# Designs tried in a protein design run: peptides against a protein of PDB entry 5A53. Part 70

Target 1, 230 residues: chain A of PDB entry 5A53
Amino acid sequence: LVENVKQALFIPGQSCNKNLHDIMVDLSALKKPDMKRFNRKNDIHPFEDMSPLEFFSEKNDCSLMVLMTSSKKRKNNMTFIRTFGYKIYDMIELMVADNFKLLSDFKKLTFTVGLKPMFTFQGAAFDTHPVYKQIKSLFLDFFRGESTDLQDVAGLQHVISMTIQGDFQDGEPLPNVLFRVYKLKSYKSDQGGKRLPRIELVEIGPRLDFKIGRIHTPSPDMVTEAHKKP

## One batch from the design tools (peptide; aimed at target 1 D61 F84 L140 R144)

Design b2_p30_6_s4 (made by RFdiffusion4, then SolubleMPNN; from b2_p30_6, 13 letters changed)
Fold by OpenDDE base, seed 1:
Structure b2_p30_6_s4 (fold): chain B 230 residues (1-230), chain A 30 residues (1-30)
Amino acid sequence: as target 1 above (230 residues)
Amino acid sequence: SYEELLEKNKEAEKYYEENLLYSGREEAKK
């Protein structure tokens, strides 16, 4: 059985501010139509008590959640949560750096809602390091959308790019993940009778540099169960 | 290049298919 598109729930925490709200709106626009947003702030501390998130997962039939919080220690914090059977599977705090850009900061390029993105991951650690593997898995799972057999390349309008900001060694702080979104722009090249379409990437936003925070990982048993094809 | 982008996307899709996580939602089981 192919699972239907995973639904995302965006939750403003009690400490959600205007900047986080704007980030939430822009990021959630990439998940349309498969997203819900709460209008009310909720006092949720997922690393202290996960039960409210499990309740929201079940009640809203959302296996993806994003909690928006901000504090002095964890400014512009987006906690990404996945559930399996409405139980917490994994969580990761991704703090948006102050240099973020909103969709309004870029040239308004319309893209069709609901089209599948292409993905690019830059950095060997996405394949080897457990934290970056989790991030890769999360963002693929979050934005993949519908499984369509037709890789109609003609239907691919945008690219989600994730880059690890520099090299790191064991015991060093984990580098930020640079989140970028590009639109594919096709140009007719009139060079020499072969109209080879030139494709350019145009950044459309949002631009987010994610600082990695706290992580919750699933039990080995839950990993096994979540990977079993029903 | 666009070709490199397509290849990277194919790699990402393959990775997704190989590491697919089910949500265990009731609607997804039908």
Scores: peptide ipSAE 0.535, ipTM 0.917, DockQ to the pose 0.661
OpenDDE base, seeds 2, 3, 4, 5: peptide ipSAE 0.507, 0.491, 0.478, 0.530; ipTM 0.905, 0.886, 0.879, 0.910; seed 2 fails the geometry check

Design b2_p30_7 (made by RFdiffusion4)
Pose (drawn by RFdiffusion4):
Structure b2_p30_7 (pose): chain A 225 residues (1-189, 195-230), chain P 30 residues (1-30)
Amino acid sequence: LVENVKQALFIPGQSCNKNLHDIMVDLSALKKPDMKRFNRKNDIHPFEDMSPLEFFSEKNDCSLMVLMTSSKKRKNNMTFIRTFGYKIYDMIELMVADNFKLLSDFKKLTFTVGLKPMFTFQGAAFDTHPVYKQIKSLFLDFFRGESTDLQDVAGLQHVISMTIQGDFQDGEPLPNVLFRVYKLKSYKSRLPRIELVEIGPRLDFKIGRIHTPSPDMVTEAHKKP
Amino acid sequence: SIPVDSTEFFKQHAEAEKYYHENYLRSKPL
């Protein structure tokens, strides 16, 4: 009954550069094998016209899309896009801070591609705040991959950790979201003792513009059998 | 390596799995 794994399409925008491209490549590796990359630049402006994104979603059968854009106003802009029936469901701009680290900045460890990641979300706002609820929903939907009834403990290899940069009060600017990836190590103490090693990429997301779905589309996208 | 509380670590992951299933988003119409 459940749908196939959602496919991701990474799209360099007209203003995409090499540094932003490196971020795309390393982050796209976490999506393997359910990922495609475009090589050319495309003049796409999602908050002015959504038509091209819907077109690419249909013709490439990708319900998850990431547009790469950079200006001084919005530097290192990663616009995460989800579609339903090839129409736009929601969008959010996540801009990467300059303190980012790539896979090259971390010791390369053995890594089995295609395993179900673990998730940890740190921050009460991931459950109550509309903006952060969408981010939690986005990154769960984006990277979880295959749904299954069976889990091999040996397959528990890495964790995707997302942390809000401190608590905050209403009216203040929204804190950044800290994206971290760790590899698990376990030792004997039955329950193992767990330690973590960072493997990257390391990304601090600054929150930009947001598009939310209509109630009608939510009804259809979240309809229950 | 960074040590972590194993019980709490896996509890948080189970909560994230539960949340995912309660808020399952479809990409195609039924």

Design b2_p30_7_s1 (made by RFdiffusion4, then SolubleMPNN; from b2_p30_7, 9 letters changed)
Fold by OpenDDE base, seed 5:
Structure b2_p30_7_s1 (fold): chain B 230 residues (1-230), chain A 30 residues (1-30)
Amino acid sequence: as target 1 above (230 residues)
Amino acid sequence: AIPVDTVEFFAKSEEAEKYYEENYIRSKPL
């Protein structure tokens, strides 16, 4: 059975503020049409009780969720949740640093809604370190959309870049992940007969620096079931 | 810097879709 496109549910927590709301609006715009947002704040503490999120996953048929909370210890916190069979698969807290930029901070460019982004990952830890592997998996899963033949260059509009901010050693705090969104511009290069399209990247936002917080990892059994292919 | 060469490669190949499929996890049982 081919699964339907994974739907994302954005949930304002009780401590959701204006900045988180604005970030939620901008990030969720990149997930249209496969996105729902709650208009009401919900008192959810996913690392204490996951049952409300499982209920919302099932009730809304959303296997992707983003909980928006803010506290003194966890300012501008986006908890990304995935479900398998409407049960919590994994969770990660990604706290947005105060240097964030909204879509309104960039030159407005026309874009088509629903196009799948390309991804670039900068940092070896995205392939080796469990936390960064989870982040890579999460964002690819979050923006995958439908299976598409990406051979149509006209369908390639956005690039999401994720960069580990610096090197780190064992026992050091995990570096932030720099989230950047670009629009691809293809120019016909008139240089010398070989029409290699010149590609330029223009940042369109949002710009988010993610500080890594708490993590929940799936059971080995859930990993096995979630990786089964027909 | 973002590797523009990688973007050009993905714009010309099925490798971008393969990259999504290699990292895909199910949301529901089979």
Scores: peptide ipSAE 0.485, ipTM 0.838, DockQ to the pose 0.469
OpenDDE base, seeds 1, 2, 3, 4: peptide ipSAE 0.432, 0.028, 0.000, 0.030; ipTM 0.792, 0.531, 0.258, 0.430; seed 2 fails the geometry check

Design b2_p30_7_s2 (made by RFdiffusion4, then SolubleMPNN; from b2_p30_7, 10 letters changed)
Fold by OpenDDE base, seed 5:
Order: C-alpha cells, then structure tokens, then sequence
Structure b2_p30_7_s2 (fold): chain B 230 residues (1-230), chain A 30 residues (1-30)
C-alpha cells in the first residue's frame, strides 16, 4: 500500500444551488465512507485565491476537494482539487450539463458501500491529451478506495465509465466527458471452459456530462515529489 | 442490462488499474 485512502471534501460555494447540491449528494455517495460534506456555503474563488482550499485540506485532512459553484458563465460547476502536503496540486473545472440524471432517476439497486469501482475509459485522448490525462488521473485517484485484496472480479460491483464525446482537432473546444455509473452483472456461462463470464452493465447513476473549464497544473517540482515511490 | 464484451471490458479495466498504479500521485511527502 503506497498511501492511505484519499479523503474527499465536498464544499458548497456561495452560488451552490439545489441541482448542484443534489449532484454533490449523489456523487459523494460513491466516495463513502471516505468523504466529508460541508453543510454551509463558503465564498471560495480557487482560481483567484487557493489559500482557503489549502486551509480546508489541512484542517479536514482531505487531499481531494470538490467545490460546487454556479454562474451564467460556469453553470453547475464542479471544481475538482487535489492537494499534496495540503498545498494545491491540481484543479479542474467540470461543468455538469443540464441533461444530468440523479440516482433517483434510476432503478434502485442494492450496492455495497466502499467497494472499489472498476474504471473504463473510452477515447484515445485519455492517453495522449494532457487535459484528458489529468481527468483520467483525477477520477482514478478520486474513486480508488481501499485496495481490495480480493483479486476476485466477483467482488467488484460498480463500473465508472468515462467517454470523450466525439472527435476533436487541435484548436477546437474540448469535447465533454460522459460520466456513467453501472452495476456489473455477471452470468455463469454454461460452457464449462475457462471463458470469462458473460457480463451486463446496468446503469445506476448519477449520469453526468462534464464540460471542461479552467485548469491549474502543478509545478514540475511538485510533480516530482508527488510521484516519488518508496 | 447492456451486454458488453467481457474480454474487452476486463482488458480496459486492467489497463486502468495498471495506469493508476504506474501514475500514482501521493497526497503527502514520503
């Protein structure tokens, strides 16, 4: 184990609305038990002053933060923040499109809290483009949870799928990232061979389409320190 | 449910896990 499970802090900004609150509740449910939520709105502008977030990271012992804000320019904005030594490592604005679906919009399925999700990424840019690589890194880091010693795929219940919405060229606006959550259903194949079980994915929510906003990247020195292995 | 190719799915999953392990970002200094 390289490090303890990263804790997440969900922060309603001053402009947090009901929709963002509902999204916050549903997304944070996927991070249980390793999450905290503030009940009060905080006037935080992370791209103007990062010091309040660094303070909250340290005081709450959370290296992951999500700030919930909304404006005409940045509607339903989720700013994802990571810290290293309680200093800002990186930030990315992900604005939730109006077509979002909550957990209540899907059939309630029993799921085990605290299980590590399986991730799938769709789109070549997740491996090549710096912004999408940051998103890939962020979400893997955010939802890793405890390393289940259970190599048994049978214990894994949830799939988080992230898809880049279409192709793009250099200089074009970055396509949205489609965030989907599924329950994995496995069926025993009656064929007695070493074949992988038949699987089906059942969407459980939330469903979020993320528009990419502003980004902060770490200094090279901080990258070097954060990637040190024992 | 949505049927998915099991081989492709588990390959993508393992790739994501490997990527995470290789590119792990610490939250604290060593």
Amino acid sequence: as target 1 above (230 residues)
Amino acid sequence: GIPVDSVEFFAKYKEAEKYYEENFIRSRPL
Scores: peptide ipSAE 0.665, ipTM 0.953, DockQ to the pose 0.877
OpenDDE base, seeds 1, 2, 3, 4: peptide ipSAE 0.648, 0.632, 0.646, 0.634; ipTM 0.950, 0.947, 0.949, 0.947

Design b2_p30_7_s3 (made by RFdiffusion4, then SolubleMPNN; from b2_p30_7, 10 letters changed)
Fold by OpenDDE base, seed 3:
Structure b2_p30_7_s3 (fold): chain B 230 residues (1-230), chain A 30 residues (1-30)
Amino acid sequence: as target 1 above (230 residues)
Amino acid sequence: AIPVDAVEFFARYEEAEKYYEENYLRSKLP
């Protein structure tokens, strides 16, 4: 039994500001048509009480949520939440650095709404480090969209690129994750008689550098239940 | 525009897809 496409709910927190609202709008555009946005601010503190998020998950039938908050300690904070059976599975705070760019900062390129993005991950820690593994899992899960056969690669238009900003050692602060979105351009190249397709990436936005904050991880039992194949 | 190697790019894409399928998380109870 293939589950339906996971739906995302974007929630402005009480401290949501204009910048976060703009970021929310642009990021949520990548999740269309499988997204909802609240227009009203909600006073939610997920690391203090998760029950309001579980309620919203069930009420809106959304297994993905993003809470937009900002404080001096956690400026431009996007808390990404996943649920299993409308219970919190995992949470991660990703704070957007001040150098962000919106879609309006790039040349407007049309893309088809609802197409599955191609993902690229740069950095070995995405496969080895538990926090970056969670980030990889989260973003793949969040933006997968409709299950298309690999044969439909010709229809793929955009790339989500995630890069770990530099190397790090044990005990050091975790490097930021650089979130970039590109449009894929394919050209026929006649170089050397072998028609190898030339591919170019054009940045389309948004551009977000994520600082990693607090994390909630699921119980081992919940992990086991959530990974059970139907 | 950023030129990328097509073979490497598509290989990374296929790897990410395979990873997602192998690590699929259900959202609802069976």
Scores: peptide ipSAE 0.563, ipTM 0.924, DockQ to the pose 0.863
OpenDDE base, seeds 1, 2, 4, 5: peptide ipSAE 0.326, 0.359, 0.366, 0.554; ipTM 0.844, 0.864, 0.868, 0.922; seed 1 fails the geometry check

Design b2_p30_7_s4 (made by RFdiffusion4, then SolubleMPNN; from b2_p30_7, 8 letters changed)
Fold by OpenDDE base, seed 3:
Structure b2_p30_7_s4 (fold): chain B 230 residues (1-230), chain A 30 residues (1-30)
Amino acid sequence: as target 1 above (230 residues)
Amino acid sequence: AIPVDAVEFFAASAEAEKYYEENYIRSKPL
């Protein structure tokens, strides 16, 4: 890949509360060192006017943004935004359910900051349904980090897992996406013949269940330009 | 700790990586 690592900007909206702030801190820790946070609340309504986000993308050189807002209709709402040439490419609202867990709710396990995560996606709709394809693309793009040629398994310490919560039919409400983070533990198996290591996943947090909200999709022309390979 | 099949896990992880490389979205024009 010819581009540098995509930088993320976390923005507290005017309606940002303590819970959203704590979630923002924990989720942004997974994006270090490629992350910035605003300390002040900003009055931004991205589905009414996108221009303030385009301005922040360019001013901060961040092609990834997360806006933290909360209302009666959209409680604990994380709006994820991507830009292409500092113009809005796509947006998705992901509302965090009240059953969330912070990093402080788990046993503190040390991991190296800046290591590339492993990803797993559970649910056929991640490969077939447009909304779940966008979510898959977004989270890969958001957390992938540096392209290290050395897939040194020894350097792979954490796993980001995303699961669609149950089956659904056409016309039904879209199921939640279960976001989980694990530490990978590898053990030498002394058992005969299969030289494959035994692996275990230990949850390290945060734990977030995302309800899907509003979506903005790119124009066909912008898709064509953004998918150009050198 | 959750035990997982190593073959299935590494295959799923490799598939996700391949998907990212094949479907990469640029942040800036060429």
Scores: peptide ipSAE 0.682, ipTM 0.955, DockQ to the pose 0.898
OpenDDE base, seeds 1, 2, 4, 5: peptide ipSAE 0.680, 0.654, 0.669, 0.660; ipTM 0.954, 0.948, 0.952, 0.950

Design b2_p30_8 (made by RFdiffusion4)
Pose (drawn by RFdiffusion4):
Structure b2_p30_8 (pose): chain A 225 residues (1-189, 195-230), chain P 30 residues (1-30)
Amino acid sequence: LVENVKQALFIPGQSCNKNLHDIMVDLSALKKPDMKRFNRKNDIHPFEDMSPLEFFSEKNDCSLMVLMTSSKKRKNNMTFIRTFGYKIYDMIELMVADNFKLLSDFKKLTFTVGLKPMFTFQGAAFDTHPVYKQIKSLFLDFFRGESTDLQDVAGLQHVISMTIQGDFQDGEPLPNVLFRVYKLKSYKSRLPRIELVEIGPRLDFKIGRIHTPSPDMVTEAHKKP
Amino acid sequence: STEFFTYNAIYNPANKNKKTTGHMYDLSAS
């Protein structure tokens, strides 16, 4: 009954550069094998015209898309886009801070591509705040991959950790979201003792503009059998 | 203490005879 794994399409915008491209490559690796990359630059402005994104979604059969854009106003801008029936469901701009680390900045460890990641979300706002609820929903939908009834414990290899940069009060600017990836190590104490090693990429997301779905589309996208 | 979770659709297996529409299923956590 459940749908196929959602495919991701990474799209360099007109203002995409090498540094932003490196961020795309390393993050796109976490999506393997359910990922495609465009090589050319495309003049796409999602909050002015959504038509090109819907076109690429249909012709490439990708319900998940990431546009790469950079200006001084919005530097290292990653616009995450989800579609339903090849129409835009929701969008959010996540801008990467300058303190980012790539895969090259971490010791390369053995890594089995295509395993189901584990998730941990740190921050009460991931359950109550509309903006952060969308981010939790986005990154769960984006990276969880294959849905299954069966889980091999040996397949529990890495965790995707997302942490809100401190608690906050209403009216203040929204804190950044801290994106971390760790590899698991377990030792004997039955329950194992768990330790973590960071493998990257390390990304601090600054929250930008947001597009939310209409109630009609939510009804269809979340319709229950 | 920190806990780690995997999230699955409450329905399985995947239907290979249809394309992905972008539908958003309820999820269980383990």

Design b2_p30_8_s1 (made by RFdiffusion4, then SolubleMPNN; from b2_p30_8, 17 letters changed)
Fold by OpenDDE base, seed 3:
Structure b2_p30_8_s1 (fold): chain B 230 residues (1-230), chain A 30 residues (1-30)
Amino acid sequence: as target 1 above (230 residues)
Amino acid sequence: RTKFKVFEAVLFPADTSKKNTGHVYDLKEF
C-alpha cells in the first residue's frame, strides 16, 4: 500500500516576523515538493480555537500544518499540527532559540528535491518520555515522505538529527531539542588498494534549537482511528 | 509525577463525544 505522502501547510500567523518567515522558508524547503505556504498572515490561536486549522487542513488537503507566531511569552514559535480526517490529532509548540542558523549561513550544496531523509535521535527520552515520543513521531511523520518498500539507499541524501539537550528529572523543565540537518557525502578513498567508502556528514541547515511549549494530545478514540488506517 | 495543568480541548464540531476531545498541556506551567 503506497501511503499517500502527507502534505504540509505552512501558515504565517499574525505575529509572524522576518526571522520566522526565513525559518519557515528554510524548513519548508526540506518538505518540498509536498509543501504549501500561505503568503498572507492569518490570525490563528490554535490552543484557543482549532476550527480555522481544521478548515485549512480540509481546504488544502494537508494533514500537516506549521503555524508561525511570536510573542514575549512564546518567541519564534512554530506550532506543529497533525490532522486525521481533517480534525486536529495533535499539536506541539516548538520555539526556535535566537542562535538559529539559516541555509544561507552554510555552504551551498546541491540538493535533490523529494529524497527521503534519514533520522537520528539522541536521547533515551525519545523512546520513553511521552512528549519526546510525540516529537519523534511528529518529525518522522512530517519528513518521512513516500513510504517506498524499496529501501532505495540511493535515495538517502540527508540526515535529520534531533538531540535532547542534556539529562532531566521528573519535575524539571524539559531540555531543548537540537534540530540539525546534514548532507551525506560519500568519498571513495583508495588507501593502499582497499576502497573504504568514507561517509562524511556536512551540516547544511537550518540549525534550530527548539524549546518545548504547549502540547495537545489526541483523544483515545482518535488514536484508535488513526492506527486503524493502514 | 510532574503536575501540569491539563485542559480538555473540544474539536469542531463541539460535541460531548470522546472522538472530538483532546488534552492540552502547557509545559511552561511546570
Scores: peptide ipSAE 0.035, ipTM 0.441, DockQ to the pose 0.028
OpenDDE base, seeds 1, 2, 4, 5: peptide ipSAE 0.011, 0.016, 0.007, 0.027; ipTM 0.357, 0.378, 0.328, 0.499

Design b2_p30_8_s2 (made by RFdiffusion4, then SolubleMPNN; from b2_p30_8, 16 letters changed)
Fold by OpenDDE base, seed 4:
Structure b2_p30_8_s2 (fold): chain B 230 residues (1-230), chain A 30 residues (1-30)
Amino acid sequence: as target 1 above (230 residues)
Amino acid sequence: RVEFYVFEADLFPADKSKKNTGHIYDLVKT
């Protein structure tokens, strides 16, 4: 038996600013209805002490967490955390570049809350490089939502696109990950002929370029336990 | 060739009464 839908907890850190708060609101809107947000700032430093996050995971029944912090060294930092058995599984810092766009920067389109997004990943490293594999796993896990019958393709409205910004070699800094969200628009041909519906992708936001920061990876034992088939 | 992938978890009925244990499910080719 599969667990309930993974819930995400968005946590403003002590250094959370207005821009990061706005980013939090917009990104968390994509996780509705399976999302909680704290209204108060919390002084959490997950790479120094993970215990507060484990406590919040258990107390709120959330296996996904996002900590919003900002400093000179780590500006607009979204720390994505996953737990297994309410213990830290993995963590990754994703810093939002200054060129971000909010939902308000795009044309407001009506969408149904709770629909599963489609995903596209651009870059071979998403399948080969440990860090990008973690990012791919994280975002798939984060937005998977409820189990749905594959037959309801008609209900697919959103595409989340993740692109590695350029090629890189071993020892080079890891390129940013470009996060984009699109809505599928189907145009019915007005003329009653057998024309295939035209589908267009319209960007709806938010637009986020993620710089990769610090990473925590699970122990091999925890990996084995977390991947056990039900 | 378009390949379709689903989460392995989507092949099983979900128990909404269960807590967020945080299992990780791999993509399975359909």
Scores: peptide ipSAE 0.375, ipTM 0.819, DockQ to the pose 0.543
OpenDDE base, seeds 1, 2, 3, 5: peptide ipSAE 0.090, 0.287, 0.021, 0.008; ipTM 0.614, 0.736, 0.457, 0.431; seeds 1, 3 fail the geometry check

Design b2_p30_8_s3 (made by RFdiffusion4, then SolubleMPNN; from b2_p30_8, 14 letters changed)
Fold by OpenDDE base, seed 5:
Structure b2_p30_8_s3 (fold): chain B 230 residues (1-230), chain A 30 residues (1-30)
Amino acid sequence: as target 1 above (230 residues)
Amino acid sequence: RTEFYVFEAELFPADKSKKNTGHVYDLVAR
């Protein structure tokens, strides 16, 4: 069974600003063709009432949603939502730091739409800490695309790199996640007699530093249902 | 320029029953 590619819906919230709009445009470009955007602002408060998002998920057949909001407490906030059976599975607030860069800030490179990214994660917490595990799962799920046997490394176009910004201890604020996008240039390198493929990375944007906000974790029942094979 | 090695690259294998295919790359950020 080839799983259908998950569709993403980008939703401007009532407090969506120009910066968030620009970020939305650039980030959503990486999800083409499997992306929809609303043109109108919607008054959505997902941590108060999830029902509007469930409605949008069903109506648009989108199991991925991104709500764009901004306030003094939660500036440049991207709420990432996943649904299962059009019900909320999980949510996470990722606030974009002011040092963000748009695609226009980088050298324009030609790219093919719809190619799968390679992912890299830096930080042990991506495998051990529940919040960072959710982030890893979310971004992998968000950009997975069609299930393909990528036997040919030549088909790899770009890398999405996610790095936890520094170490942290229990009870400390969670470090930011550094989101970077690179275009690949593959070279045959003969380093030390092992044919290790060498890849030159050219940053293409967007560049986003995510501050972690509120989270919603799935119920045990929802986890069980989401992992059931059809 | 930052150089780093990616030992476990996620490539989203076609078969869900298969473990994610990891590849080792020497990455040079320019």
Scores: peptide ipSAE 0.014, ipTM 0.427, DockQ to the pose 0.065
OpenDDE base, seeds 1, 2, 3, 4: peptide ipSAE 0.010, 0.015, 0.011, 0.024; ipTM 0.404, 0.352, 0.375, 0.443; seeds 2, 3, 4 fail the geometry check

Design b2_p30_8_s4 (made by RFdiffusion4, then SolubleMPNN; from b2_p30_8, 17 letters changed)
Fold by OpenDDE base, seed 1:
Structure b2_p30_8_s4 (fold): chain B 230 residues (1-230), chain A 30 residues (1-30)
Amino acid sequence: as target 1 above (230 residues)
Amino acid sequence: RVEFYVFEAELFPADLSKKNTGRIYDLKAR
């Protein structure tokens, strides 16, 4: 079953500011060409009324959405939304910490649009804790792209690294997720006939520390439907 | 050694119960 590449819609909320706009531009660059952006601000409160998002999902044929909002309580908030059949599947608020870095803060490296990222996840909770499992699922789904037989390592451009910032116990605030993007640099190692390419990772941005906010989880019925093979 | 993988899923959402069937590469982080 060849799944269609999921399209992402980036939506400036009414409270979207310049910083969020810049973050949106940089993050969405990693999703090109499978990305749309609204030019106008939209007054959307997804945890109060999901209907506008479902409408936008259907009208734009986007199963991924990112709402950009900012308030005193939820500064630099990126609400990541997934839809199934144009109905809300899940949502998560990820607030970008003030220490963020944009692409312009790094050395400009050539970036080919449409190449698939590799992923790495650091932290056992990505496999065990419901919230971090959702985050892992979300980002893998968000950046999956086209199913290609990557026969050539040369086609691998960049790595997205996601790290849980420290250990935590039950009842404690959930640690931030550190989002990092690296470009692969392959060097031919001429040493000793084994052409093991030396691969170096160079950070290219953006650099985002995500504070976890509110979460909407799918109903069991929707989970079942979403896992049904067509 | 950091293990990196390209995620491939046939279904939405990604079934985390299945080992991510992506190719795993050993990379050196600088």
Scores: peptide ipSAE 0.024, ipTM 0.456, DockQ to the pose 0.156
OpenDDE base, seeds 2, 3, 4, 5: peptide ipSAE 0.020, 0.023, 0.023, 0.023; ipTM 0.475, 0.454, 0.463, 0.498; seeds 4, 5 fail the geometry check

